# Designs tried in a protein design run: peptides against a protein of PDB entry 5CWW. Part 18

Target 1, 194 residues: chain A of PDB entry 5CWW
Amino acid sequence: VPKLQGPFDFDLNPEDEQDDEVELKDIYVIGEKPRVADLMRGEEEELEMMKEDQHNGLSLNIICLLSTSGQVKICLDIDGVEAQWLPPRSKNKRLFAPPPEPPSLLTFQTFDTLKPAEVTPDGWPMFSEDATSPYSFYVTHPAGITYISLTPWVFRLESELQSDSEAGTEFRIDLLAKGQGSERDRIFTQTRTQ

## One batch from the design tools (peptide; made by RFdiffusion4, then SolubleMPNN)

Design b1_p10_6_s1 (from b1_p10_6, 3 letters changed)
Fold by OpenDDE base, seed 5:
Structure b1_p10_6_s1 (fold): chain B 194 residues (1-194), chain A 10 residues (1-10)
Amino acid sequence: as target 1 above (194 residues)
Amino acid sequence: PLEALKKALE
């Protein structure tokens, strides 16, 4: 049985400290790229082929949060929260290790998918996957559908995370963080039939 | 790199 993990502490940027209780409606998780070395134990040829694919994805989990207002928050799991399973009901009183500190999520980007006039109290925006890319998805709301892609920055970030060179890394990562380079495109807008 | 990322997003 999967273990319920959480709560997650969101290190929200101080700019997000606006007391507006953002009611979350949906969560979309993009899992980290598999550690090819662990999966390909014995298939060296496939390992080389997967290493050559410069597009293997991010080594961090990405957690996307969607509010009732259509706000999307892109969060990164730096602590590497692995899927935990409930320990088998073994009778041994494992000493309650203090609960590990809740994993911290870093907010990479926040943006809106709806105009203020499109926000409704009964609106229920939802995520849906894009079959063409694990780093692209849709936000569906009664007012319209928005395409989102993380591909403009995710692979560049991975390149920095895997770089052995510390020289300029801070600067390049700062540029990535400030660039807020997610693609966003409203692909459909519901016409209010008067 | 992770510390740099954390710092950039703080």
Scores: peptide ipSAE 0.481, ipTM 0.931, DockQ to the pose 0.692
Fold by OpenDDE base, seed 1:
Formats: C-alpha cells, sequence, structure tokens
Structure b1_p10_6_s1 (fold): chain B 194 residues (1-194), chain A 10 residues (1-10)
C-alpha cells in the first residue's frame, strides 16, 4: 500500500508569500533523470549510447503546481523525495525511526498562464504532458491553452549540478534562477462568442 | 551546487 506522504514544505520567496493562499487545482511531476548506469547494468554498449544522448534530464524532481487562477509554480525537489510504501506488518516492533523531516521544495519560478480578465471563479486549469519532451507540458483552461517548456534552463542547471568545478558555479546558478527562462506560449485562445 | 541553488532561490 502506498504511504501517504506530506505535508510538503515550500520554501517560497517573500514575494511569493501571497501565493500561500492560492487554491491549487492540479499538480504535475517531472521525475528526475533515471540513473542510466543503474538501469543498464550489464548492457555496457547501450549505456555508452545513452550517455552520449545529450538530452540528459535534470537529476532533481520538478513539481509543477497549478492554481485556479492559472498560476504555475515550478518547484525543485532538492531532498530527493522517493515513493514510500507502508512497511509490511512484520511482528517486530522495529523502533519507529522518527518520521523523516518533511521534504522541502524550492520555488524556481512562478508565472501566470491566464490574463486577469480570463480568470473565472469556476475555472479548472489542468496540466497535460507533451509527448515530444519530458520537460514540456500544456496548461489547458476554458480561455485557452498555454505551452510551457523548461528546456531553456533545465539542461543548463543539470550541467551545473554535475560540475566538479566550483569555480563560477554560484554565479551561473544565480543567473539561471534570476533568468526564469521557462518558455511560455499561448497556442490557443478561445474566442468569446458574443 | 545544491547549496548554491538554495542560496540563489532564497
Amino acid sequence: as target 1 above (194 residues)
Amino acid sequence: PLEALKKALE
């Protein structure tokens, strides 16, 4: 049986404190890059081919949150939240290890997919995947559809996370964080029939 | 790198 996990703590920027009251409607998770080395244990030739595939995803889970107003919050799981299962009812009262500290999510970016005039009280924005990229997705709302891509920053961030050189890493990560480089494109807008 | 990321997002 899956273990219920949470609550999750969100490290929100002070500017995003107003977002704590945001009613969430949907969640979209982009899992961390699989450790290809662990999956391809025994297939060295295929491992080399997959290592050469430059499309190395992020080693962190990405948690996307969507509000009723069409606000998207992109969060990074720095603690590496894994799926947990209820322990089997083994008779041995193993000392309940203290519950692990709740994982902290870092807010990387917050942006809107709707204009203020498009926001409705009964709005139901939803995430949907992009079959062409694991780091791209859509937000669908009655007012329109927005394409979102994390590809402008995710691979650069991964490069910094995997770098053995500390030189300039702080500066480059700061630029990534401040750049808020997610692509956002409204691909469809519903015409209000008068 | 993770500490730098934390600091950049604080």
Scores: peptide ipSAE 0.479, ipTM 0.931, DockQ to the pose 0.717
Fold by OpenDDE base, seed 4:
Structure b1_p10_6_s1 (fold): chain B 194 residues (1-194), chain A 10 residues (1-10)
Amino acid sequence: as target 1 above (194 residues)
Amino acid sequence: PLEALKKALE
């Protein structure tokens, strides 16, 4: 049986003073790329193909949060939240392991998918996956559909995380964090028939 | 690199 995980602590950027007022409606999780060591249990050829594909993905979980207002918050799981299962009912002594420290999520980017005039009290935005990319998804709202892609930054960030060179890493990561490089495209807008 | 990321997003 899966273990219920959470609460998550959000290290909210202090500039988002509006965070306390954000009513969340949906969550979308992009799992970390499998570790090369876990792939090595498979065919070596698949591992080589995956290594050559610059599109192996991020080694961190990405957690996307969606508000009633259509605000998307993209968070990174720095601590590496793993799927936990309830231990089988075996008799062994509950060593009260100290409760694991709540995982901290870092906010990478926050943006709106709706214009202020499109926000409705009864609006129910939802995430949906893109079958063509694990790092792309849609936000669907009665006012319209927005395509989102994390591909502009996710692979570059992974390259920095896996780099053995410390030279310039801080600078390049700072540029990535400030660049807010997610692609956002409104692919459909509902025409209000007045 | 991970510490640099934390610092950049804090």
Scores: peptide ipSAE 0.480, ipTM 0.931, DockQ to the pose 0.713
Fold by OpenDDE base, seed 2:
Structure b1_p10_6_s1 (fold): chain B 194 residues (1-194), chain A 10 residues (1-10)
Amino acid sequence: as target 1 above (194 residues)
Amino acid sequence: PLEALKKALE
C-alpha cells in the first residue's frame, strides 16, 4: 500500500515568510528525469540516440504551488522524495527508525500571474501541462491564461549539479538562484464585456 | 553543488 507522504516543510525566503497563510489551490509536480544511462544499462546503441534528444532534465523534483491570488511558487526537492510504501505488517518489531526528518523544499522563485484587480475571493486558478515541454506549463484563471517556462534556468542548473568542477560552481549557482529566470507570458486576457 | 544551491536559496 502506498504511504502518504508529508507534510513537507518549505524553506521560504524571509520575504515570503511575512506573507499570511497563502491559500493553495493547486500543485504541479515535475518529476526528476531518470538518468537514461541507469535505465538502459547494456544497450549502448539506443543510449546514444536517446542522449542526443534528451535534454537531460533536472535531477531534482520540481514542485510548483499555486495560490488563490495567482501566486506561483517554484520549489526544488533537494532530498529526493521517493515513493514510499507502508511497511509490511511483518510481526517482527523492527525498531521503527525514527521517521526521517520531513523532506524540505527549497523555494527557488515566487511570482504573480494575476494583477491585483484580477484577484477574486472565489478564484480557482489551475495548472495545466504543456505537451511540447515537460518544463513548461500554464496557469489558467477566469481573468486569463499565463504561460510559464522553467527552461531558461533548469538545464543550466542541471549542468552545475552534474559538473565535476568545483571551480566557480558556487558563484554560478548563486547567480542562477538570484536571477529568477523563469519565463512568464500572459497569452490570454479575458475582456470583461461590460 | 547541492549544498551550494541550498546556501544560495537560504
Scores: peptide ipSAE 0.480, ipTM 0.931, DockQ to the pose 0.721

Design b1_p10_6_s2 (from b1_p10_6, 5 letters changed)
Fold by OpenDDE base, seed 3:
Structure b1_p10_6_s2 (fold): chain B 194 residues (1-194), chain A 10 residues (1-10)
Amino acid sequence: as target 1 above (194 residues)
Amino acid sequence: SLEALKEALK
């Protein structure tokens, strides 16, 4: 039986704290890049082909949150949350290890997919995957559909995480976080019939 | 590093 995980602690930027009333409607998880070396232990030839796929994904899980208002929050799982299963009903009272500290999520980016005039109280935005890329997805709302891609920053962030040099890493990551960030494209807009 | 990421996103 899968274990219920959470609550997650969100390290929200102080500017985002003012919207105390953000009702979440959906969640989308992008799993960390599999350590190819761990999966391919024994298949050396396929390992070389996958190394040539230059676009090594992020080594962190990405948690995307979607509000009723169409706000997207991109969070990074820095603690490495894995799927957990309920322990087998073993009879032995093994000493309860203290419950692990709740995992913390870092907010990388927050942005809107809807204009203020498109927000409705009965709005139910939803995520959907892009079959062509693990780092791209859609937000569907009655007002329209927005394409989102994390590719502009994901690979650069991974390069910084894997760098042996700490010199300037903080500065470069700060530039990534303050930059243009994720790509957003409204691919469909519902025409209001007057 | 992961620590540099944490500091940059605070």
Scores: peptide ipSAE 0.343, ipTM 0.902, DockQ to the pose 0.634
Fold by OpenDDE base, seed 1:
Structure b1_p10_6_s2 (fold): chain B 194 residues (1-194), chain A 10 residues (1-10)
Amino acid sequence: as target 1 above (194 residues)
Amino acid sequence: SLEALKEALK
C-alpha cells in the first residue's frame, strides 16, 4: 500500500506569502530524470547514445500546482522525495528513524494562465500531459487551453546543477530564476457566444 | 550547485 506523504512545506518567496490562500485544484508532477547510469548498467552502447542526448532532463522532481484562478506554481523538490510504501508488518521494531523532516519545495516560478475576466468561482482548471515532451503540458479551463513548456530553463538548470565549477553558477542560476523562462501559449480561447 | 539554487530562490 502506498504511504501517504506530506504535507509539503513550501518555501514561498515573500511576494507569494502575501497571496491569499490560493485554492489549489490540480497537481502535476514531472519526475526527475532517471539515473541513466544506474538503469543502463550493462547496456554500455545505449548508455553512450543517451549520454550524447544532453537533453536528459532535470535531476530534481518538478511539482506544478494549479489554482482555481488558473495560477500555476512551478516548484522544485530539492530534498528528493521518493515514493514510500507502508513497511511490511515484519516484527522488528526498526527504530523509527525520526520522521524525515518534511520535504521542502522551492518555488521557481509563478504565473497565470487566465485573464482576470476569465476567472470564475466554479472554474476547475486541470493539467494534462504533452505526449511529445515530459517537460511540456497543458492547462485546460472552460475559458481556454494554455500550452506550457519548461524546456527553456530546465536543461540549463540541470547543466548548472551538474557543473563542478562554482564559478559563475550562482549568477547563471539567478538569471534563470529571474528570467521566468517557461513558455506559455494560449492555443485555444472559448468564444462566449453572446 | 544545489546550494546556489537554494540561495537564488530565497
Scores: peptide ipSAE 0.341, ipTM 0.901, DockQ to the pose 0.671
Fold by OpenDDE base, seed 5:
Structure b1_p10_6_s2 (fold): chain B 194 residues (1-194), chain A 10 residues (1-10)
Amino acid sequence: as target 1 above (194 residues)
Amino acid sequence: SLEALKEALK
């Protein structure tokens, strides 16, 4: 049986602390790139091909949160939360190690997909995947559909995370974070028939 | 580095 994981502590930026009122409606998880080296033990040729794919994705899990108002929060799992299974009911009183500190999520970006006039109390926005890219998805709301892509920054961030050079890394990551680099495109708007 | 990411997002 899968273990219920959480609670997650959100290290929300101070700007986000004021929104105690954000009701979350949906979650979308983009898993970390597979550790090719661990999966391909013995297939050196395929390992080389997968290393050459500069587009292997981010080594961190991405957790996208969606509010009733259509606000999207892009969070990064810096603690490497792995899928946990309930331990088999073995009777051994393992000393309750203090519950591990809840995993922390870093907020990378927050943005809206709806205009204020499109927000409704009964609105139920939802995520859906894009078959063309693991780092692209849609937000569907009764008012419209918004395409979102993380590709403008994900691969650049991965390059910085894998860089052995500490020189300028903080500056480059700061530029990525401030750039608000996710692509957003409203692909459909529902016309209110009067 | 992961530490640089943490500092940049604080």
Scores: peptide ipSAE 0.341, ipTM 0.901, DockQ to the pose 0.665
Fold by OpenDDE base, seed 2:
Structure b1_p10_6_s2 (fold): chain B 194 residues (1-194), chain A 10 residues (1-10)
Amino acid sequence: as target 1 above (194 residues)
Amino acid sequence: SLEALKEALK
C-alpha cells in the first residue's frame, strides 16, 4: 500500500512569508531525470545516442504550485522525495526509527499568470502538460492560457549541480536564483463579450 | 553543489 507522504515544509523567501495563506488549487510535478545509465545496464551504444539527444534534465524533482490568484511557485526537492510504501506488517516491533524530518522544498521562483483585474474569487486555474517538453507546461484559467517554460534555467542549473569545479559555482547559482529565468507567455486571452 | 543551491535560495 502506498504511504501517504507529507506535509512538506516550504522554505519560502522572507518576502513570500508575508503573503497571507495562499489557497492552492493545483500541483504539477516534474520528476527528476531518470538515471538512464542505471536502467540500461549493458546497452552502451543506445546509451551514447541517448546522451547526445537528451538535454540532461534536472536531477531534482520540481514541484509547481498554483494558487487561486494564478500565482505560480516553482519549488525544488533537494531531499529527493521518493515514493514510499507502508512497511510490511512484520510482527516484529522493529523500533520505529523516529520519522525522518519532513522533506523541505526550496522556492526557486514565484510569478503571476493573471493580471489583478482577471483574478476572481471562484477562479480555478489548472496546470496542463506540454507534450513537446517535460519542462514546459500551461496554466489554464477562464481569463486566459499562459505558457510556461523552465528550459532557460533548468539545464544551466543541472550543469552547476554536476560540475566538479567549486570555483564560481556559488556565484553562478546565485545569479540563476535571482534571475527571472522561466519563460512566461500569455498565448490566449478570453475576450469578455460585453 | 546542492549545498551552494541551498545557500543561494535561503
Scores: peptide ipSAE 0.341, ipTM 0.901, DockQ to the pose 0.668

Design b1_p10_6_s3 (from b1_p10_6, 4 letters changed)
Fold by OpenDDE base, seed 4:
Structure b1_p10_6_s3 (fold): chain B 194 residues (1-194), chain A 10 residues (1-10)
Amino acid sequence: as target 1 above (194 residues)
Amino acid sequence: PLEALKKALK
């Protein structure tokens, strides 16, 4: 049985002072790239092919949060939250391990998918996956559909995380964090028939 | 690199 995980602590950027007022409606999780080395134990040739594909993804979980207003918050799981299962009812002494420190999520980017005039009190935005990419998704709202892609930064960030070179890493990561390079495209807008 | 990321996002 899966273990219920949370609460998560959000390290919200102080500039997002409006965070306390954001009513969340949906969550979308992009899991970390599988440790291909662990999964492909015995299939070295396929492992090499997958390593050469620049599209191996991010080694961190990405958690996207969606508000009623259509605000998307992209968070990174820096602590590496793993799926936990309830231990089988075996008799072993619950060593009261101290409760694990709550995982912290870092906000990478926040942006709106709706214009202020499109926000409605009864609006119910939802995430949906893109079958063509694990790092792309849609936000659907009665006012319209927005395509979002994390591909412009996710692979570059992974390259920095896996780099053995310390030279310039801080600078390049700072540029990535400030660049807010997610692609956002409104693919459909509902025409208000007045 | 991870510490640099934490620093950049705080």
Scores: peptide ipSAE 0.485, ipTM 0.934, DockQ to the pose 0.689
Fold by OpenDDE base, seed 2:
Structure b1_p10_6_s3 (fold): chain B 194 residues (1-194), chain A 10 residues (1-10)
Amino acid sequence: as target 1 above (194 residues)
Amino acid sequence: PLEALKKALK
């Protein structure tokens, strides 16, 4: 039986902690891409063909959070949350190791998809996937639709995570974290027919 | 690199 996981702790930036209880309306998860090399162990020829086309996705899970106000938080799972199963009811009182510390999500970026005048108390924004890219998605609200892409930074971050060279890694990662390079484009705005 | 990322986002 699958185990319910959570709650997750969010390491929010101090600026984000001051925001009142942001009512979350939706969550969107971009799972880590498994290393094809680990899945295709023994099929070298197919591995070479897949390496060329596979922009190897980020090795971290991405958790996107959406508030009633249309605020998006992009969070990274550094601890690598895996699917957990309920321990088999084996009669042996195996000393339950203290539950591991709850996994912490790190906030990578926070941004708004709505203007203040578009925010409504009954608004229900939702995520939807982009069929063309696993790292792109839409936020749909009655006021409009916003396209979001994580592609400007995801592949660069993965390159840094997989680099064996420690030289300059801290600097480049710091630039990535501060750059907040997600693409955001309002593709549709609902005209209020007065 | 993960520790560097954690440090950069804290």
Scores: peptide ipSAE 0.484, ipTM 0.933, DockQ to the pose 0.722
Fold by OpenDDE base, seed 3:
Structure b1_p10_6_s3 (fold): chain B 194 residues (1-194), chain A 10 residues (1-10)
Amino acid sequence: as target 1 above (194 residues)
Amino acid sequence: PLEALKKALK
């Protein structure tokens, strides 16, 4: 039986806390890509082909949150939340390890997909996957459809996370965090027939 | 690098 995980603690920036009324409508999870080296320990020949896929994804889970207003929050799972299963009913009183600390999510980026005039009280925005990329998705709302891609920053961030050099890492990561590099493209807008 | 990321996003 799968173990219920959560609640997740969100480290929201103080500027994001002021919107106390953000009702979440949907979530979209992009799972971490496993280290190719850990998967391919038995198949040396396929390791070379996967190394040529220069676009190793992020080693962190990405959790996207969508509000009723069409606000998207992109969060990173720094603690590495893995799928947990209920322990088998083994009779042995294994000493209860202290419950793991609740996982914390770091907010990487927050942005809107709707204009203020497009926000409706009955609006129900939803995520949908992009079949062509694991790091791209759509936000669908009655007012329109927005394409979102994380590819502009996700691979650069992974490169920094895997770098053996500490020199300049803090500076480059700070630039990534401030750059807000997600691509957004409104691919469809519903024309209000007045 | 992970600590640097935490610091940058706080």
Scores: peptide ipSAE 0.484, ipTM 0.934, DockQ to the pose 0.726
Fold by OpenDDE base, seed 1:
Structure b1_p10_6_s3 (fold): chain B 194 residues (1-194), chain A 10 residues (1-10)
Amino acid sequence: as target 1 above (194 residues)
Amino acid sequence: PLEALKKALK
């Protein structure tokens, strides 16, 4: 049986604290890049081919949150949240280890997919995946559809996370964080029939 | 790198 996990703590920037009252409608998770080395244990030749596949995803889970107003919050799981299962009913009363500290999510970027005039009280924005890229997705709302891509920054961030050189890493990561480089494109807008 | 990321996002 899956273990209920949470609550999750969000390390929100002070500017995002006003967003703590935002009613969430949907969540979209982009899992960390699989450790190909662990999956391909025994197939060294295929492992080399997959390592050469330059499409190295991020080693962190990405949690996308969507509000009723069409606000998207991109969060990074720095603690490496894994799926937990209820322990089997073993008779040994193993001393309940204190519950692990709740994982903290870092807010990387917050942006809107709707204009203020498009926001409705009964709005139901939803995430949907892009079949062509694991780091791209859509936000669908009655007012329109927005394409979002994390590809402008995700691979650069991964390169910094995997770098053995500390020289300039802090600066480059700071530039990534400040750049808020997610692509956002409104691909469809619903025409209000008068 | 993770500490740098934490610092950049705080």
Scores: peptide ipSAE 0.483, ipTM 0.933, DockQ to the pose 0.718

Design b1_p10_6_s4 (from b1_p10_6, 3 letters changed)
Fold by OpenDDE base, seed 5:
Structure b1_p10_6_s4 (fold): chain B 194 residues (1-194), chain A 10 residues (1-10)
Amino acid sequence: as target 1 above (194 residues)
Amino acid sequence: ALEALKKALK
């Protein structure tokens, strides 16, 4: 049985803390790339093929949050929350190690998918996957559909995370964080028939 | 790199 994981502590930036009013409506999780090296210990040829797939995803889980107002928060799981299964009910009194500190999520980017005039109290925005890319998705709202892609920064971030060079890493990461590089495109707008 | 990321996003 899957273990219910959480609560997650959101280290929301102080700019995000003021939004006590943000009612979340949906969540979209992009899992970390599989550790191919751990899975393919016996198949060196497949390991090489998967390494050649230049599109190795991010080694961090991405958690996207969607509010009633159509605000999207892109969060990164820095602590690497692994899928936990309920331990078998074996009576062994494992010394209650203090519950590990709840994993912290870092907000990478926050943006709106709706104009203020499009926000409705009964609006129910939802995420939908893009079959063409694991790092692209849609936000569907009665007012319209917005395409979002994380591809402009995800692969660059992964390259920095895997880099053995400390030189300039802080600067490059700072540029990535400030770049707000997610692609956002309104692909459909519902015409309000008067 | 992870520490740099934490610092950049705080």
Scores: peptide ipSAE 0.520, ipTM 0.940, DockQ to the pose 0.702
Fold by OpenDDE base, seed 1:
Order: sequence, then structure tokens, then C-alpha cells
Structure b1_p10_6_s4 (fold): chain B 194 residues (1-194), chain A 10 residues (1-10)
Amino acid sequence: as target 1 above (194 residues)
Amino acid sequence: ALEALKKALK
């Protein structure tokens, strides 16, 4: 049985403090890149092919939150939250390890998928995956469909996380964070039939 | 890099 995890703490920027009142409707999780080296133990040829596919994803989990208003919040799991399962009823009173500190999520980017005039009280925006990319997805609302891609920054961020050089890392990461470079494209808009 | 990221997002 899966263990209930949470609550999660959100490190929201002060500008996003108003977001604490945002009613969330959906969540979309992009898991960290698999440790290919651990999975491909014994498949050296496939490991080389997968290493050459430089499309190594981010080593952090990405948590996308969607509000009733169509606001998307892209959060990063810095602490590396892993799936937990209820311990088997083994009689050994394993010392209750102190409950792990609640994981903190960092807000990377917040943006809207709807215009103010498209927001409705009964709106039901939903995430859906893009089968062509693990770092792309759709937000579907009665008013329209928005394509979102994290690819403009995810791979650059991963490169910084894996770099052994500290030189310029702070500057480049600051540029990434400020650039808020997620692609956002409204691919469909529902025409209001008068 | 992670500390730089934390600093940039706070």
C-alpha cells in the first residue's frame, strides 16, 4: 500500500504569496531521469546508445500544479522525494526513524494559460501528457488547449547540475531562473458561439 | 549548483 506523503512545503516567491489562495485542480509530475547506469548494468551497448542520446532529462523531479484559473506553477523537488510504501507488518519494532522533514518544493516558474475573460468559476483545467516528449504537456480547458514545453531550460539546468566547474554556475543558473523560458503555445481556442 | 538554484529561486 502506498504511504500517504505530505504535506509539501512550497517555497513561493513573495510575488507568488497570493498563490497560497489558489485552488488547485490538477497535478502533473515529471519524474527525474532514470539512473541509466544503474538500470543498464550488464547492457553496455545499450548504455552507450542511451548516453549518446544527450536527451538526458533533469535529475530533479518536476511538479506542475494547475489552478482553476488556468495558472501553472512549475516546481522543482530539490530534496528528491521518493515513493514510500507502508512497511510490512514485521514484528520488529524498527526504531521509528523520526519522520523525514517535509520536502520543500522550489517554484521555478508561474504563468497563466487562460486570459482573464476565459476564467470561469466552474472551470476544470486538466493536464495531459505529450507522447512525443517527457518534458512537454498540454493544459486543456473549455476555453482552449495550451501546449507547454520545459525543454528550453530543463537540459541547460541539468548541464549546470552535472557540471564539476563552479565557475559561472551561479550566474548561468540565475539567468535560467530569471529567463522563465518554458514554451507556451495556445494550439486551440474555443469559439464562443453567440 | 543546487545551492545556486536555491538562491536564485528564493
Scores: peptide ipSAE 0.521, ipTM 0.940, DockQ to the pose 0.690
Fold by OpenDDE base, seed 3:
Structure b1_p10_6_s4 (fold): chain B 194 residues (1-194), chain A 10 residues (1-10)
Amino acid sequence: as target 1 above (194 residues)
Amino acid sequence: ALEALKKALK
């Protein structure tokens, strides 16, 4: 039986804390790219084909949160939350390991998909996947559809995470974190028939 | 790199 995980602690920037009223409506999870080398230790030929897919995804889980107002928060799972299963009903009272500290999510980026005039009390924005990329998705709202892509920064961040060189890493990571790197494109807007 | 990321996103 799957174990219920959470609650997650959100390390929100102080500027985002003022939105105490952000009602979340949807969640979209982009799982970490499996270390192909660890999974494919027996299949050397398939490893070469997957290496040609040059775009190594991020080694961290990405959690996207969507509010009623169409605000998107892109969060990173730094602690590496894995799927957990309920321990088998083994009779042996093994010593309760201290409850693991709740996983913390770091907010990488926050942005809006709706204009203030498009926000409605009955609005229900939803995530949907992009079949062409694991790092792209759509936000659908009655006012319109917004395409979002994380590809402008995700591969650069992964390159920094996998770098053996500490030289300049802090500077490059700071630049990535301050950058508005996610692509946003409104692909459809509902025309108000006046 | 992870510590730098934590520091940058705090």
Scores: peptide ipSAE 0.520, ipTM 0.940, DockQ to the pose 0.718
Fold by OpenDDE base, seed 4:
Formats: C-alpha cells, structure tokens, sequence
Structure b1_p10_6_s4 (fold): chain B 194 residues (1-194), chain A 10 residues (1-10)
C-alpha cells in the first residue's frame, strides 16, 4: 500500500506575493528519469542504446501545480522524494525514526494559461499528458487548451547537473533559472457564441 | 550544480 506523503513545503519566491491566494485544482508529476545504470545492471547492451537517446530526462522530479485561474507553477524536487510504501505488518518495533524533514519544492517557473477575461469562478482547469513526450503536457479549460513543453530547458539543466566541471556552472544555472524557457502555445480557443 | 540551482531559485 502506498504511504501518504506530505505535506510538502513550497519555497515560494517572495515576488509571488499572490501565492497565498492561489486555489490549486490539479497536480501533474513528471518523475525523475531512473538512473538507467542502476536499473539496467546486467543489460549493458540496452544501457548503451538508452544512453544514446539524447532525450535523457531530468534526474529531479518535476511537480506542476494548476490553479483555478489557470496559473501553472513548475516546481523541482531538489531533495529527491521517493515513493514510499507502508511497511509490511512485520512485528518489529523499528524505532520511530524522526519524521524525515518535509521535502522542499523549489519554484522554477510560474505562468498563466488563461487571459484575465477567460478566468471564471467555476472554471476547472486540468492537466493531461502528451503521449509524444514525457516533458510535455496540456492544460484544458472551458476557454481553451494550452500546450506546454519543458523540453527547452529540462535537458540543458540535466546536462549541468551531471557535469563534473564546476567552471561556469553557477552562471549557466542562473541563466536557465531566469530564462523561463518553457514553451506555451494555445492550441484551441473556445469561441463564445454571443 | 545542485547547490547553484538552489541558490538561483531562492
């Protein structure tokens, strides 16, 4: 049985003063790429083929949050939250390890998928996956559908995380964080029949 | 790199 995890602490940027008022409606999780080396221990040939796929995902979990207003928040799990399962009913009183410190999520990017005039009190935006890419998804709202892709930055970030060179890393990471490079495209807009 | 990321996002 999966263990209920949380609460998660959100390190909200102080510039997002409006974060306390954001009513969240949906969550979309992009799991970290498994360390292929750890999973494929014994299948060296398949490991080489998977390494050549330049589309090696991010080694961090990505948590996307969606508000009623259509605001998307892209968060990174820096602490590496792993799926936890309830221990089998084995009798041994393992000492209550102190509850692990709540994982902190860092906000990478925040953006809107709706125009102010499209926001409705009864609006129910939802995430849906893109079958063509693990790092792309859709936000569906009665006003329209928005395509989102994290591919412009996710692979570059992974390259920096895996780099053995510290030279210029801080600068390149700062550019990535400030660049807000997620792709956003409104693919459908519902015409209000007046 | 991870520490740089933490610093850049805080």
Amino acid sequence: as target 1 above (194 residues)
Amino acid sequence: ALEALKKALK
Scores: peptide ipSAE 0.521, ipTM 0.940, DockQ to the pose 0.688

